# Designs tried in a protein design run: peptides against a protein of PDB entry 4Z5W. Part 57

Target 1, 305 residues: chain A of PDB entry 4Z5W
Amino acid sequence: IPDVFLELNKLWYFSAQSNLFNGEMPRSLSNSRSISLLSLRNNTLSGQIYLNCSAMTNLTSLDLASNSFSGSIPSNLPNCLRLKTINFAKIKFIAQIPESFKNFQSLTSLSFSNSSIQNISSALEILQHCQNLKTLVLTLNFQKEELPSVPSLQFKNLKVLIIASCQLRGTVPQWLSNSPSLQLLDLSWNQLSGTIPPWLGSLNSLFYLDLSNNTFIGEIPHSLTSLQSLVSKENAVEEPSPDFPFFKKKNTNAGGLQYNQPSSFPPMIDLSYNSLNGSIWPEFGDLRQLHVLNLKNNNLSGNIP

## One batch from the design tools (peptide; made by RFdiffusion4, then SolubleMPNN)

Design b2_p13_5_s1 (from b2_p13_5, 7 letters changed)
Fold by OpenDDE base, seed 4:
Structure b2_p13_5_s1 (fold): chain B 305 residues (1-305), chain A 13 residues (1-13)
Amino acid sequence: as target 1 above (305 residues)
Amino acid sequence: SRPVQPTNEIFTT
């Protein structure tokens, strides 16, 4: 990428995703005063990620995912006072979340999916201080760690939580009950155990629940038949989301279908590949907005209602 | 172009 961004003093959006760019980010780009949205996703860019937050005063969205960047997570990013969205998926950091992220008040959406992030306890303890955090994606990190159940953890504004494919141990953490705006919860492909907690059915905005491929036992909580977002079609106000794509995949190696918004996911309850027992509640018939009910590969019995 | 690599994956069963 040429070092010409000083001359481009009106450049607001720069998208160069899915190319063959190599080398480092040019210094003029890291100092751009005009750029609000920067997407360099899916290239072969390398070196340390550095952004001059004192210069980049308009930066609102940063997508550097699927590049060959090395070194530390940039601890100065909280100084980018307008930076809302960060996609650092598929960057091999081999790091913990920086302590400075406690001060990241502008942050609304963060992904470290498949970025070799370590210490989930520290990560959640830090990120709970991000008062505006709505979307958190931590999939394919924290391998074989324990999902913390610390009751003091609070993500009050969290709408989307995805921590899939981590081989995490523990139970569904009660601190998630402190997230009443939660719309999407994916804890699939872990080693989570215990029962599915009844308080999940009190999350009135929860339209997508994936607890599949875990070691959950006991009955399906009857409270899941009263998930308000699945009973009645709430008009999900599509908030304008910056470039933060999701990809629906059948497995880690498959191609994915791109979804630009979490609202584009079909309303779903996936409890498949667990050790759940008991019957299917007939009151699942009240979930008129439900598109996918996946209960396969459990120990369920009785009649199908 | 480089093949699109999925990010922020949501896995399905």
Scores: peptide ipSAE 0.339, ipTM 0.878, DockQ to the pose 0.823
Fold by OpenDDE base, seed 3:
Structure b2_p13_5_s1 (fold): chain B 305 residues (1-305), chain A 13 residues (1-13)
Amino acid sequence: as target 1 above (305 residues)
Amino acid sequence: SRPVQPTNEIFTT
């Protein structure tokens, strides 16, 4: 990428995703005063990620995902006072979340999907201080760690939590009951154990629940038949989606399906591939907004309602 | 061996 961004003093949006750009990020781009949205996703960019946050006063969105960047997570990003959305997916940091992220009050959406992030306890302890954090994607990190259940953890404004394919141990953490705005929860493809907690049915905005491919035992909580978002059409005020798309893998397509916003996911309860027992509650028939109920490969018995 | 069902997890790229 040429070092010409000093001349582009009116540049607000730069999208150069899915090209063959190599080398380092241009210094003029890292010092751009005008840029609000920067996407360099899916290139071959290298070196360290450096942004001059004192210069980049308009930066609101940063997508550097699927590049060959190296080094640490930039600890100065909280100094970018308008930075809301960050996609660092597939950047192999081999690092912990910087402690400076405790001060990241502008942060609304963060993805580290498949970024070799370590220490989930430290990550969640840091990120809970991000009071505006609504979307958190941590899929394919923290391999074989324990999902912290510390009741002091608080994500009051969290709407989307995705921590899939981490081989995490532990239980569904009680601290999630402090996230009343939670709309989408994916904890699939872990080693989570215990029972599915009844308080999940009190999350009135929860329309997408994936607990599949874990080691859950006991009965399906009857409270899941009372999930308000699945009983009635809530007028979901479409809050601003993160500027990065989500992907859900399907059997046939290596890249998965793209979902541009969380609201594009079909309303779903997936409890498949666990060790759940008991009956299917007839009251699942009350979930008139539910598109997908997946209970396959459990120890369920009785009649199908 | 659990059939390697394609992971249907959500991720970003």
Scores: peptide ipSAE 0.399, ipTM 0.795, DockQ to the pose 0.093
Fold by OpenDDE base, seed 1:
Structure b2_p13_5_s1 (fold): chain B 305 residues (1-305), chain A 13 residues (1-13)
Amino acid sequence: as target 1 above (305 residues)
Amino acid sequence: SRPVQPTNEIFTT
């Protein structure tokens, strides 16, 4: 990418995604006072990620995903006082989340999907201080760590939590009961154990629940039949979605399906591939908005209602 | 052998 962004003093949006750009991010871009939205996703950019947050006073969205960046996660990003959305997916950091992210009050959406992030306990302890954090994607990190259940953890404004394919140990953490705005929860493809907690049914905005491919035992909580977002057509207030798309892998497509916003996911309860027992509750028939109920490969018994 | 289940996890890229 040429170092010509000083001349582009009115440039508000720069998207150069899905090209063949290599080398480092140009210094003039890292110092741009005008840019609000920056996307360089899916290139071959390299070197260390550096942004001059004192210069980049208009930066609101940063997508650097699927690049060959090296080094640490930029600890100075919280100094970008307007920065709301960050996509750092598929950047191989091999790092922990910086302690400075405790001060990241502008942060609303964060993805580190498949970024070799380590220490989930530290990550969640840091990120709980981000009062405006609504979307957190941590898929394919923290391999074989324990999902912390520390009751002091609080994500009051969290809407989307995705921590899939981490081989995480532990249980469904009680601190999630303090996230009343949660709409989408994916904890699939872990080694989570214990019972599915009844308080999940108290999350009135929860329309998408994936707990598949774990080691959960016991009965399906009857409270899941009372998920308000699945009973009634609540007009889910279309809050501004993250500036980055989500992907869900399907059996047949190597690239997955793209979902531009969380609301584009079909309403779903997936509890498949666990060790759940007992009956299927007839009251699942009350979930009039439910599109997918997947209970496959459990130890369920009794009548199908 | 556990059937190789398709990963249906959500991610970004």
Scores: peptide ipSAE 0.396, ipTM 0.793, DockQ to the pose 0.089
Fold by OpenDDE base, seed 5:
Structure b2_p13_5_s1 (fold): chain B 305 residues (1-305), chain A 13 residues (1-13)
Amino acid sequence: as target 1 above (305 residues)
Amino acid sequence: SRPVQPTNEIFTT
């Protein structure tokens, strides 16, 4: 990428995604006063990620996902006072979340999906201080760690939480009950155990629940038949998230379908591939907005209602 | 163009 961004003093959106760019980010780009949205996703860019936050006063979205960047997670990013969205998926950091992220008050959406992040306890303890954090994606990290159940953890504004495919141990964490605005929860492909907690049915905005491929036991909580977002069509006004795409995949090797917003996901309850027993509640018939109910590969019995 | 690499993957069964 050429070092010409000093002359481009009116450049607001720069998208160079899905090209063959290599080398480092040019210094003039890291000092751009005009750029609000920066997308360099899916290239072969390298070196350390550095942004001059004192210069980049208009930066609101940063997508650097699927690049060959190295070194530490940039600890100065909280100084970018307007930075809301960060996509660092598929950057191999081999690191913990920086302590400086406790001060990241502008942050609304963060992904480290498949970025070799370590220490889930420290990560959640840091990120709970991000009061505006709505979307958190931590899939394919924290391999074989324990999901912390510390009740003091508080994500008050959290709408989307995805921590899938980590082989995490533990139970469904009670601190999620402190997130009443939660719309999407994915804890699939872990080693989570115990029962599915009844308080999960009190999350009135929850329209997408994936607990599949775990070791859950006991009955399906009857409270899931009263999930308000699945009984009645609530108008979830999603703010337009900029360059933060999701990809729905049938497996790790499949092609993904791109979804630009979580609201585009079909309303779903997936409890498949567990050790759940008992019957299917007839009151699942009250979930008039439900598109997908997946209960396959359990120990369920009785009549189908 | 480089093939689109999925990011922020949501896995389904």
Scores: peptide ipSAE 0.353, ipTM 0.881, DockQ to the pose 0.826

Design b2_p13_5_s2 (from b2_p13_5, 6 letters changed)
Fold by OpenDDE base, seed 5:
Parts: structure tokens; C-alpha cells; sequence
Structure b2_p13_5_s2 (fold): chain B 305 residues (1-305), chain A 13 residues (1-13)
């Protein structure tokens, strides 16, 4: 990428995604006063990520995903006072979340999907201080760690939490009960155990629940039949989505399907591939907005209602 | 049978 961004003093949006760009990010780009949205996703860019936050006063969105960047996660990003959205997916950091992210008050959406992030306990302890954090994607990190269950963790404004395919141990964490605005939860493909907690049915905005491919035991909580977002249509507030899309890979041989907004996911309860027992509650018939109920490969018995 | 690799997970890229 040429070092010509000093002359582009009115440039607000720069998208150079899905090209063949290599080398480092230009210094003039890292000092741009005008840029609000920056996407360099899916290139071969390298070196350390550096942004001059004192110069980049208009930066609101940063997508550097699927590049060959190296080094640490930039600890100065919280100094970018308008920066809301960060996509760092598929950057091999081999690092922990920086302690400076405790001060990241502008942050609303963060993805480290498949970025070799380590220490989930430290990551969650840091990120709970981000009071405006609504979307957190941590899929394919923290391999074989324990999901912390510390009740003091508080994500008050969290709407989307995705921590899939980490081989995490532990239980469904009680601190999620402190997130009453949670709309989408994916904890699939872990080693989570215990029972599914009844308080999960009190999350009135929860329309998408994936607990599949774990080691959960006991009955399906009856409280899941009273999930308000799945009973009635009333509260589909079109909230500002992250500037990055989500992907869901349905088949091993297919590419991931793209979802531009969390609301584009069909309303779903997936409890498949666990060790759940008991009956299917007839009151699942009250979930008039539910599109997908997946209970396959459990120990369920009785009649299908 | 259970898939050999994780499927139906949500991620970004």
C-alpha cells in the first residue's frame, strides 16, 4: 500500500479488503486524521500493528483480520477515543489481552476469533471494564483452559457472546446472569459439564442459544420454554450491529455462511450432542418465534409432544 | 455420528 495518506485529508472510508497487499501498513495511514473506517481484511500485511491514536482522532472501526501481522496486541488502542469496532480474527498473536484494555471505554465490538489468544480468566477480567462492550467473539482460542465462573464478573451491556470451539472446561458461568441484555450465546464445541442452569431462561432477550457438543447432564430446564424473545416478537430492536460480519460453518465441506447482523441468525435452541435426559417439555410449543430446536444425540425419553 | 471437526460454530474472519 503506498504511503500517500497525508494528501488524502478528506478520506473517511478506506476499504482495501480481499486483495494481495503485502508489507507493513503505511505510516501516513497510521497517522490519518480523517479516516473513520479502516478495513485491510484478508491480505498478506505483516509487521507489528501500530496506530498513532493521537493523530487518528476520527477512527471508529478497524478491520485487520486475516493478515500476517506479528508481535503483541497494540496496548495503545484505548487511546483511540472513538474506536468502537475491532476485528483481529485470524491474526496469530500468541498473546494475552493487554491490561490497558481496562480503559477501552469506546469499545463496543471485539473479535479475536482464531487469533491464538491465551488466558481466558485474564481476558474476561480485563474486558469486563469495557462498559460499552456489546459483542465479544473469542471462538478458537484458550485451548483446554477453564472457563471462569467467578460471580464478580460483570458484562452489563453484553448482547453477543461467542466462545465456541475452545475445548473449555467448567460449567455455564453464573456471571452471565449479570448480562440481562444477552441476545446470542454460543458456547458450542467445548468440554463444559454440569447441568444447564435454570436462570438461563430469565434472559428475556436471548433468541439464539448454542450449547451443543458439550458434556451437559440432567434435564432440559423448563425455564427455556418461557424465553420471552421466543414467545413474542415485540422487542426486535434493530441495534447497531458490528461493522464485521459473522460466519457459521454448517458443513465440514462447505464455506461458512455469512451473516451481516446477529438478527440474521434464525431463532434457535441447540442442545445437541450432550448427555441430557428426561422428556421434551410440551411447553416448547409456546416458543412461537423459534425456528430451530435441535435436541439430537442426547439421552432424552418419553413421548414427543 | 459426531462430526470430526467443529461445525455450526460462529466465528469472524
Amino acid sequence: as target 1 above (305 residues)
Amino acid sequence: SRPVQPTNIIYTT
Scores: peptide ipSAE 0.518, ipTM 0.920, DockQ to the pose 0.097
Fold by OpenDDE base, seed 3:
Structure b2_p13_5_s2 (fold): chain B 305 residues (1-305), chain A 13 residues (1-13)
Amino acid sequence: as target 1 above (305 residues)
Amino acid sequence: SRPVQPTNIIYTT
């Protein structure tokens, strides 16, 4: 990418995703005063990620995902006082989240999907201080770690939590009950154990629940038949979606389906591939907004309602 | 049988 961004003093949006750009990020781009949205996703950019946050006073969105960047997560990003959305997916950091992210009050959406992030306990302890954090994607990190259940963890404004395919141990953490605005929860493809907690049915905005491919035991909580978002059409005020799309891979050989916003996911309860027992509650029939109920490969018995 | 690879997971890229 040429170092010409000093002349582009009116540049607000730069999208150069899915090209063949190589080398380092241009220094003039890292010092741009005008840029609000920067996407360099899916290139071959390298070196360290450096942004001059004192210069980049208009930066609101940063997508650097699927590049060959190296080094640490930039600890100075919290100094970008308007930076809301960050996609760092598929950047191999091999690092912990910087402690400076405790001060990241502008942060609303963060993805480290498949970024070799380590220490989930430290990550969640840091990120809980991000009071405006609504979307957190941590899929394909923290391999074989324990999902912390520390009751002091608080994500009050969290709407989307995705921590899939981490081989995480532990239970569904009680601290999630402190996230009353939670709309989408994906904890699939872990090694989570214990029972599914009844308080999940108290999350009135929860329309997408994936607990599939874990080691859950016991009965399906009857409270899941009372999920308000699935009983009635809530006038979900479409809050601003993250500037990065989500992907869901249905088949091993296919590309992931793209979802531009969390509301584009079909309302779903997936409890498949666990060790759940007992009956299918007839009251699942009350979930009039539910598109997908997946209970396959459990120890369920009785009649199908 | 469990799928050989994680499927239906949500991620970004």
Scores: peptide ipSAE 0.525, ipTM 0.924, DockQ to the pose 0.096
Fold by OpenDDE base, seed 4:
Structure b2_p13_5_s2 (fold): chain B 305 residues (1-305), chain A 13 residues (1-13)
Amino acid sequence: as target 1 above (305 residues)
Amino acid sequence: SRPVQPTNIIYTT
């Protein structure tokens, strides 16, 4: 990428995603006063990620995902006072979340999907201070760590939490009950154990629940049959989605299906591939908005209602 | 049996 962004003093949106750009990010780009949205996703860019937050005063969205960047997570990003959305997926950081992210009040959407992030306890302890954080994607990190259950953890504004395929140990953490606006929860492909907690059914906005491929035991909580978002089609105000798409990989050999917003996911309860027992509640018939109920590969018995 | 590899997970890239 040429170092010409100083001349482009009116450039508000720069998207150069899915090209073959290599080398470092141009210094003039890292100092752009005009850029609000920057996407360099899916290139071969390298070097340390550096942004001059004192210069980049208009930066609101940053997508650097799927690049060959090295080094540390930029600890100065909280100084980018308008920065809301960050996609750092598939950057091999091999790092913890910087402590400076406690001060990241502008942050609304963060993805570190498959970025070799370590120490989930520290990550959640830090990120709980991000009062505006609505979307958190941590899939394919924290391999074989324990999901913290510390009751003091509070994500009051969290709407989307995705921590899939981490081989995480532990239980469904009670601190999630402090997230009453939660719409999408994916904790699939972990080693989570215990029972599915009944308080999950009190999350009135929860339309997508994936607890599949864990080690959950006991009965399906009857409270899941009363999830309000699945009973009634409330006019979910389309809240501003993250500026990065989500992907769902149906097959090992296929590319992921792209979903531009969380609301594009079909309303779903997936409890498949656990050790759940008991009956299928007939009151699942009350979930008139439910598109997918996946209970396969459990120890369920009785009649199918 | 579980699938050999994770499928149906949500991620970004």
Scores: peptide ipSAE 0.522, ipTM 0.925, DockQ to the pose 0.095
Fold by OpenDDE base, seed 2:
Structure b2_p13_5_s2 (fold): chain B 305 residues (1-305), chain A 13 residues (1-13)
Amino acid sequence: as target 1 above (305 residues)
Amino acid sequence: SRPVQPTNIIYTT
C-alpha cells in the first residue's frame, strides 16, 4: 500500500480488504487524522501493528484480520478514544491480552478469533473492565486452558460471547448470569463439563445457544423451555452490529457462511454431542421462535414430544 | 462419535 495517506486528509473510510497487498501498513495511514473506518482484512500485510492513536482521533473501526502481522498486540489501542470495533482474527500474536485493555472504554466489539491468544483467565480479567464491550469473539485460542468460573468476573453489557473450539476445561461459568443482555452464546467444541446451569433460561435475550461438542452431563434444564426471546418476538431494537462479519462453518469441506449481524443467526439451541440424559421437555413446543433444536448424540431417553 | 473437525463454530476472519 503506498504511503500517500497524508494527502488524503478527508479520507473517512478506507477498505482494501481481500486484495494482495503485502509489506507494512504505510506510516501515513497509521497517522491518519481523518480515517474512521479502516479495513485491511485478508491481505498479506506484515510487520508490527502500529497505530498512532494520538493522531488517529477519528478511528472507530479497525479490521486487520487475516494478515501476516507479527509482534505484540498494540498496547496503545485504548488511547484511540473512539475505537469501538477491532477485528484481529487470524493474526498470529502468540500473546496475552495487554493489561492496558482494562482502560479500553470505547471498545464495543473485539475479535481475536484464531490469533494464538494465551491465558484466558487474564484475558477475561482484563476485558471485564471494558464497560461498553458487547461482542467478544475468542474462538480458536487458549488451547486446553481452563475457562475461569470466578464469580467476580462481570460483563454487564455483553450481548455476544463466542469462545468456541478452544478445548477449554471447566464448567459453564456462573459469571455469565451477570450478563442479562446476552443474546448469543457459543461455547461449542470445548471440554466443558458438569451440568448445564438452569440460570441460562433466565437470560431473556438469549436466542442462540451453542453448547455442542462438550462433556456436559445430567438433564437439559427445564428453564431453557422458557427463554423469553424464543417464546415471543421481541422488538429487538437493531443495535449497531460489529463492523466485522461472523462466519459459521457448517461442514468440514465448505467455506464458512457469512453472517453480517448476530441477528442473522437463526434462533437455536444446540446441545448436541454431549452426555445429557433424561427426557426432551414437551415445553420446547412453547419456543415458537426457535428455528433449530439440536439434541443429537446425547443419552436422552423417553418419548419424543 | 464427535465430528473429526469443529463444525458450526462461530468465528471471524
Scores: peptide ipSAE 0.521, ipTM 0.922, DockQ to the pose 0.095

Design b2_p13_5_s3 (from b2_p13_5, 5 letters changed)
Fold by OpenDDE base, seed 2:
Structure b2_p13_5_s3 (fold): chain B 305 residues (1-305), chain A 13 residues (1-13)
Amino acid sequence: as target 1 above (305 residues)
Amino acid sequence: SRPEQPTNIIYTT
């Protein structure tokens, strides 16, 4: 990418995603005063990520995902006072989230999907201070760590939490009950144990629940039949989606399907591949908005309602 | 049996 962004003093949106750009991010781009949205996703860019936050006063969205960047997570990003969305997926940091992210009050959406992030306890302890955080994607990190259940953890404004395929141990953390706006929860492909907590059914906005491929035991909580978002067509106010798409890979050989918004996911309860027992509640029939109920590969018994 | 590889997970790239 040429180092010409000083001349582009009116450039508000720069998207150069899915090209073959190599080398470092241009210094003039890292100092752009005009850029609000920056996407360099899916290139071969390298070197250390550096942004001059004192210059980049208009930066609201940053997508650097799927590049060959190295080194540390930029600890100065909280100084980008308007920065809302960050996609750092597939950047191999091999690092913890910087302590400075406690001060990241502008942050609304963060993805570190498959970025070799370590220490989930520290990550969640830091990120709970991000009062505007609505979307958090941590899939394919924290390998074999324990998901913290510390009751002091609080994500008041969290709408989307995705921590899939981390081989995490522990239980469904009770601190999630303090996230009443939670719409989408994916904790699939972990080693989570215990029972599925009944308080999940009190999350009135929860339309997508994936707890599949864990080690959950006991009965399906009857309270899941009362998930208000699945009973009634609430007009989910389409809140501004993250400026990065989500992907869901159904088959190993297929590319991930792209979902531009969390609302584009079909309403789902997936509890498959656990050790759940007892009956299928007939009151699942009350979930008129439910598109997918997946209970396969459990120890369920009785009649199918 | 559990699938050999993680599928249906949500991620970004």
Scores: peptide ipSAE 0.528, ipTM 0.927, DockQ to the pose 0.094
Fold by OpenDDE base, seed 3:
Structure b2_p13_5_s3 (fold): chain B 305 residues (1-305), chain A 13 residues (1-13)
Amino acid sequence: as target 1 above (305 residues)
Amino acid sequence: SRPEQPTNIIYTT
């Protein structure tokens, strides 16, 4: 990418995703005073990520995902006082989240999907201080770690939590009950155990629940039949979605389906591939907004209602 | 049988 961004003093949005750009990020771009949205996703950019946050006073969105960047996660990003959305997916950091992210009050949406992030306990302890954090994607990190159940963890404004395919151990953490605005939870493809907690049914905005491919035991909590978002059409005020799309891979050989907003996911309860027992509650019929109920490959018995 | 690879997971890229 040419180092010409100093002349582009009115540049607000730079979208150069899915090209063949290589080398380092231009210094003039890292010092741009005008840029608000920066996407360099899906290129071959390399070197360290450096942004001059004192210069980049308008930066609100950063997408550097699917590049060959190296080194540490930039610890100075919290100094970008307007930075809301960060997509660092598929950047191989091999790092922990910086302690400086405790001060990241502008942060609303963060993805480290498949970024070789380590220490989930430290990550969650840091990120809980981000009071405006609504979307957190941590899929394909923290391999074989334990999902912390520390009751002091608090994500008050969390709407989307995705921690899939981490081989995480532990239970569904009680601290999630402190996230009453949670709309989407994906903890699929872990090694989570214990029972599914009844308090999940108290998350009135929860329309998408994926607990599939774990080691859960016991009965399906009857409280899941009373999830308010699935009983009635909530006039969910479409809050501004993150500037990065989500992907859901249905098949091994196909690209993931793109979902531009969390609201684009069909309302779903997926409890498949566990060791759940007991009956299918007939009151699942009250979930009039539910599009997908997946209970396959469990130890359920009785009648299908 | 469980799928050979993780499917239906949500991620970004």
Scores: peptide ipSAE 0.533, ipTM 0.930, DockQ to the pose 0.096
Fold by OpenDDE base, seed 5:
Structure b2_p13_5_s3 (fold): chain B 305 residues (1-305), chain A 13 residues (1-13)
Amino acid sequence: as target 1 above (305 residues)
Amino acid sequence: SRPEQPTNIIYTT
């Protein structure tokens, strides 16, 4: 990428995604006063990620995902006072989240999907201080760690939490009951155990629940038949989505399907591939907005209602 | 049968 961004003093949006760019980010780009949205996703960029936050006063969105960057996660990013969205997916940091992220008050959406992030306990302890954090994607990190169940953890404004395919141990964490605005939860493909907690049915905005491919036991909580977002259509507030898309891989041989917004996911309860027992509640018939109910590969018995 | 690799997970890239 040429070092010409000093001349581009009116450049607001720069998207150079899915090219063959190599080398480091140009110094003039890291000092741009005009850029609000920066996407360099899916290139071969390398070196240390550096942004001059004192110069980049208009930066609101940063997508550097799927690049060959090295070194630490930039600890100065909280100084970018307007920075809301960060996609750092597939950057192999082999690091913990910086302690400075406790001060990241502008942050609304963060993805470290498949970025070799370590220490989930520290990560969640840091990120709970981000009062505006609504979307958190941590898929394919924290391999074989324990999901912390510390009741003091508080994500008051959290709407989307995705921590899939981490081989995490533990239970469904009670601190999620402190997230009343939660709309989408994916904890699939872990080693989570215990029962599915009844308080999960009190999350009135929860329209997408994936607990599949764990080791859950006991009955399906009857409270899941009263999820208000799945009973009625009334409260689909179109909230500002992250500036990065989500992907869901349905089949091993298929590419991931792209979802531009969390609202593009079909309303779903997936409890498949667990050790759940008991009956299917007839009151699942009250969930008039439910598109997908997946209960396969459990120990369920009785009549299908 | 269970898939050999994780499927239906949500991620970014």
Scores: peptide ipSAE 0.522, ipTM 0.923, DockQ to the pose 0.097
Fold by OpenDDE base, seed 4:
Structure b2_p13_5_s3 (fold): chain B 305 residues (1-305), chain A 13 residues (1-13)
Amino acid sequence: as target 1 above (305 residues)
Amino acid sequence: SRPEQPTNIIYTT
């Protein structure tokens, strides 16, 4: 990428994703006063991620995902006072989330999906201070760590939490009950154990629940049959989605299906591949908005209602 | 049997 961004003093949107760009980010780009949205995803960019937040005063969205960047997560990003969305997926950091992210008040959407992030306890302890955080994607990190259950953890404004395929141990953490606006929860492909907690059914905005491929035991909580978002069409005001797409991989050999916003996911309860027992509640018939109910590969018995 | 590889997970890239 040429070092010409100083001359582009009106450049608001720079989208150069899915090209063959290599080398470092140009210094003029890291100092752009005009750029609001920067997307360089899916290139071969390298070097340390550095942004001059004192210069980049208009930066609102940053997508650097799927590049060959090295080194630390840039600890100065909280100084980018308008920066809302960050996609750092598939960058091999091999790092913890910086302590400075406690001060990241502008942050609304963060993805570190498959970024070799370590220490989920520290990550969640830091990120809980991001009061405006609505979307958090941590899939394919924290391998075999324990999901913290510390009741003091609080994500008040969290709408989307995705921590899939981490082989996490522990239980469904009670601190999630402090996230009453949660719409999408994916904790699939972990080693989570215990029972599915009844308080999950009190998350009135929860339309997508994936707890599949864990080690959950006991009965399906009857409270899941009363998930309000699945009973009634809430006029969910489409809140601004992250500026990065989500992907869902159906088949091992296929690319993931792209979902541009969380609302594009079909309303779903997936509890498949657990050790759940008991009956299927007939009151699942009350979930008139439910598109996908997946209960396969459990120990369920009785009649299908 | 459980799938050999994670499927249906949500991620970004």
Scores: peptide ipSAE 0.522, ipTM 0.927, DockQ to the pose 0.095

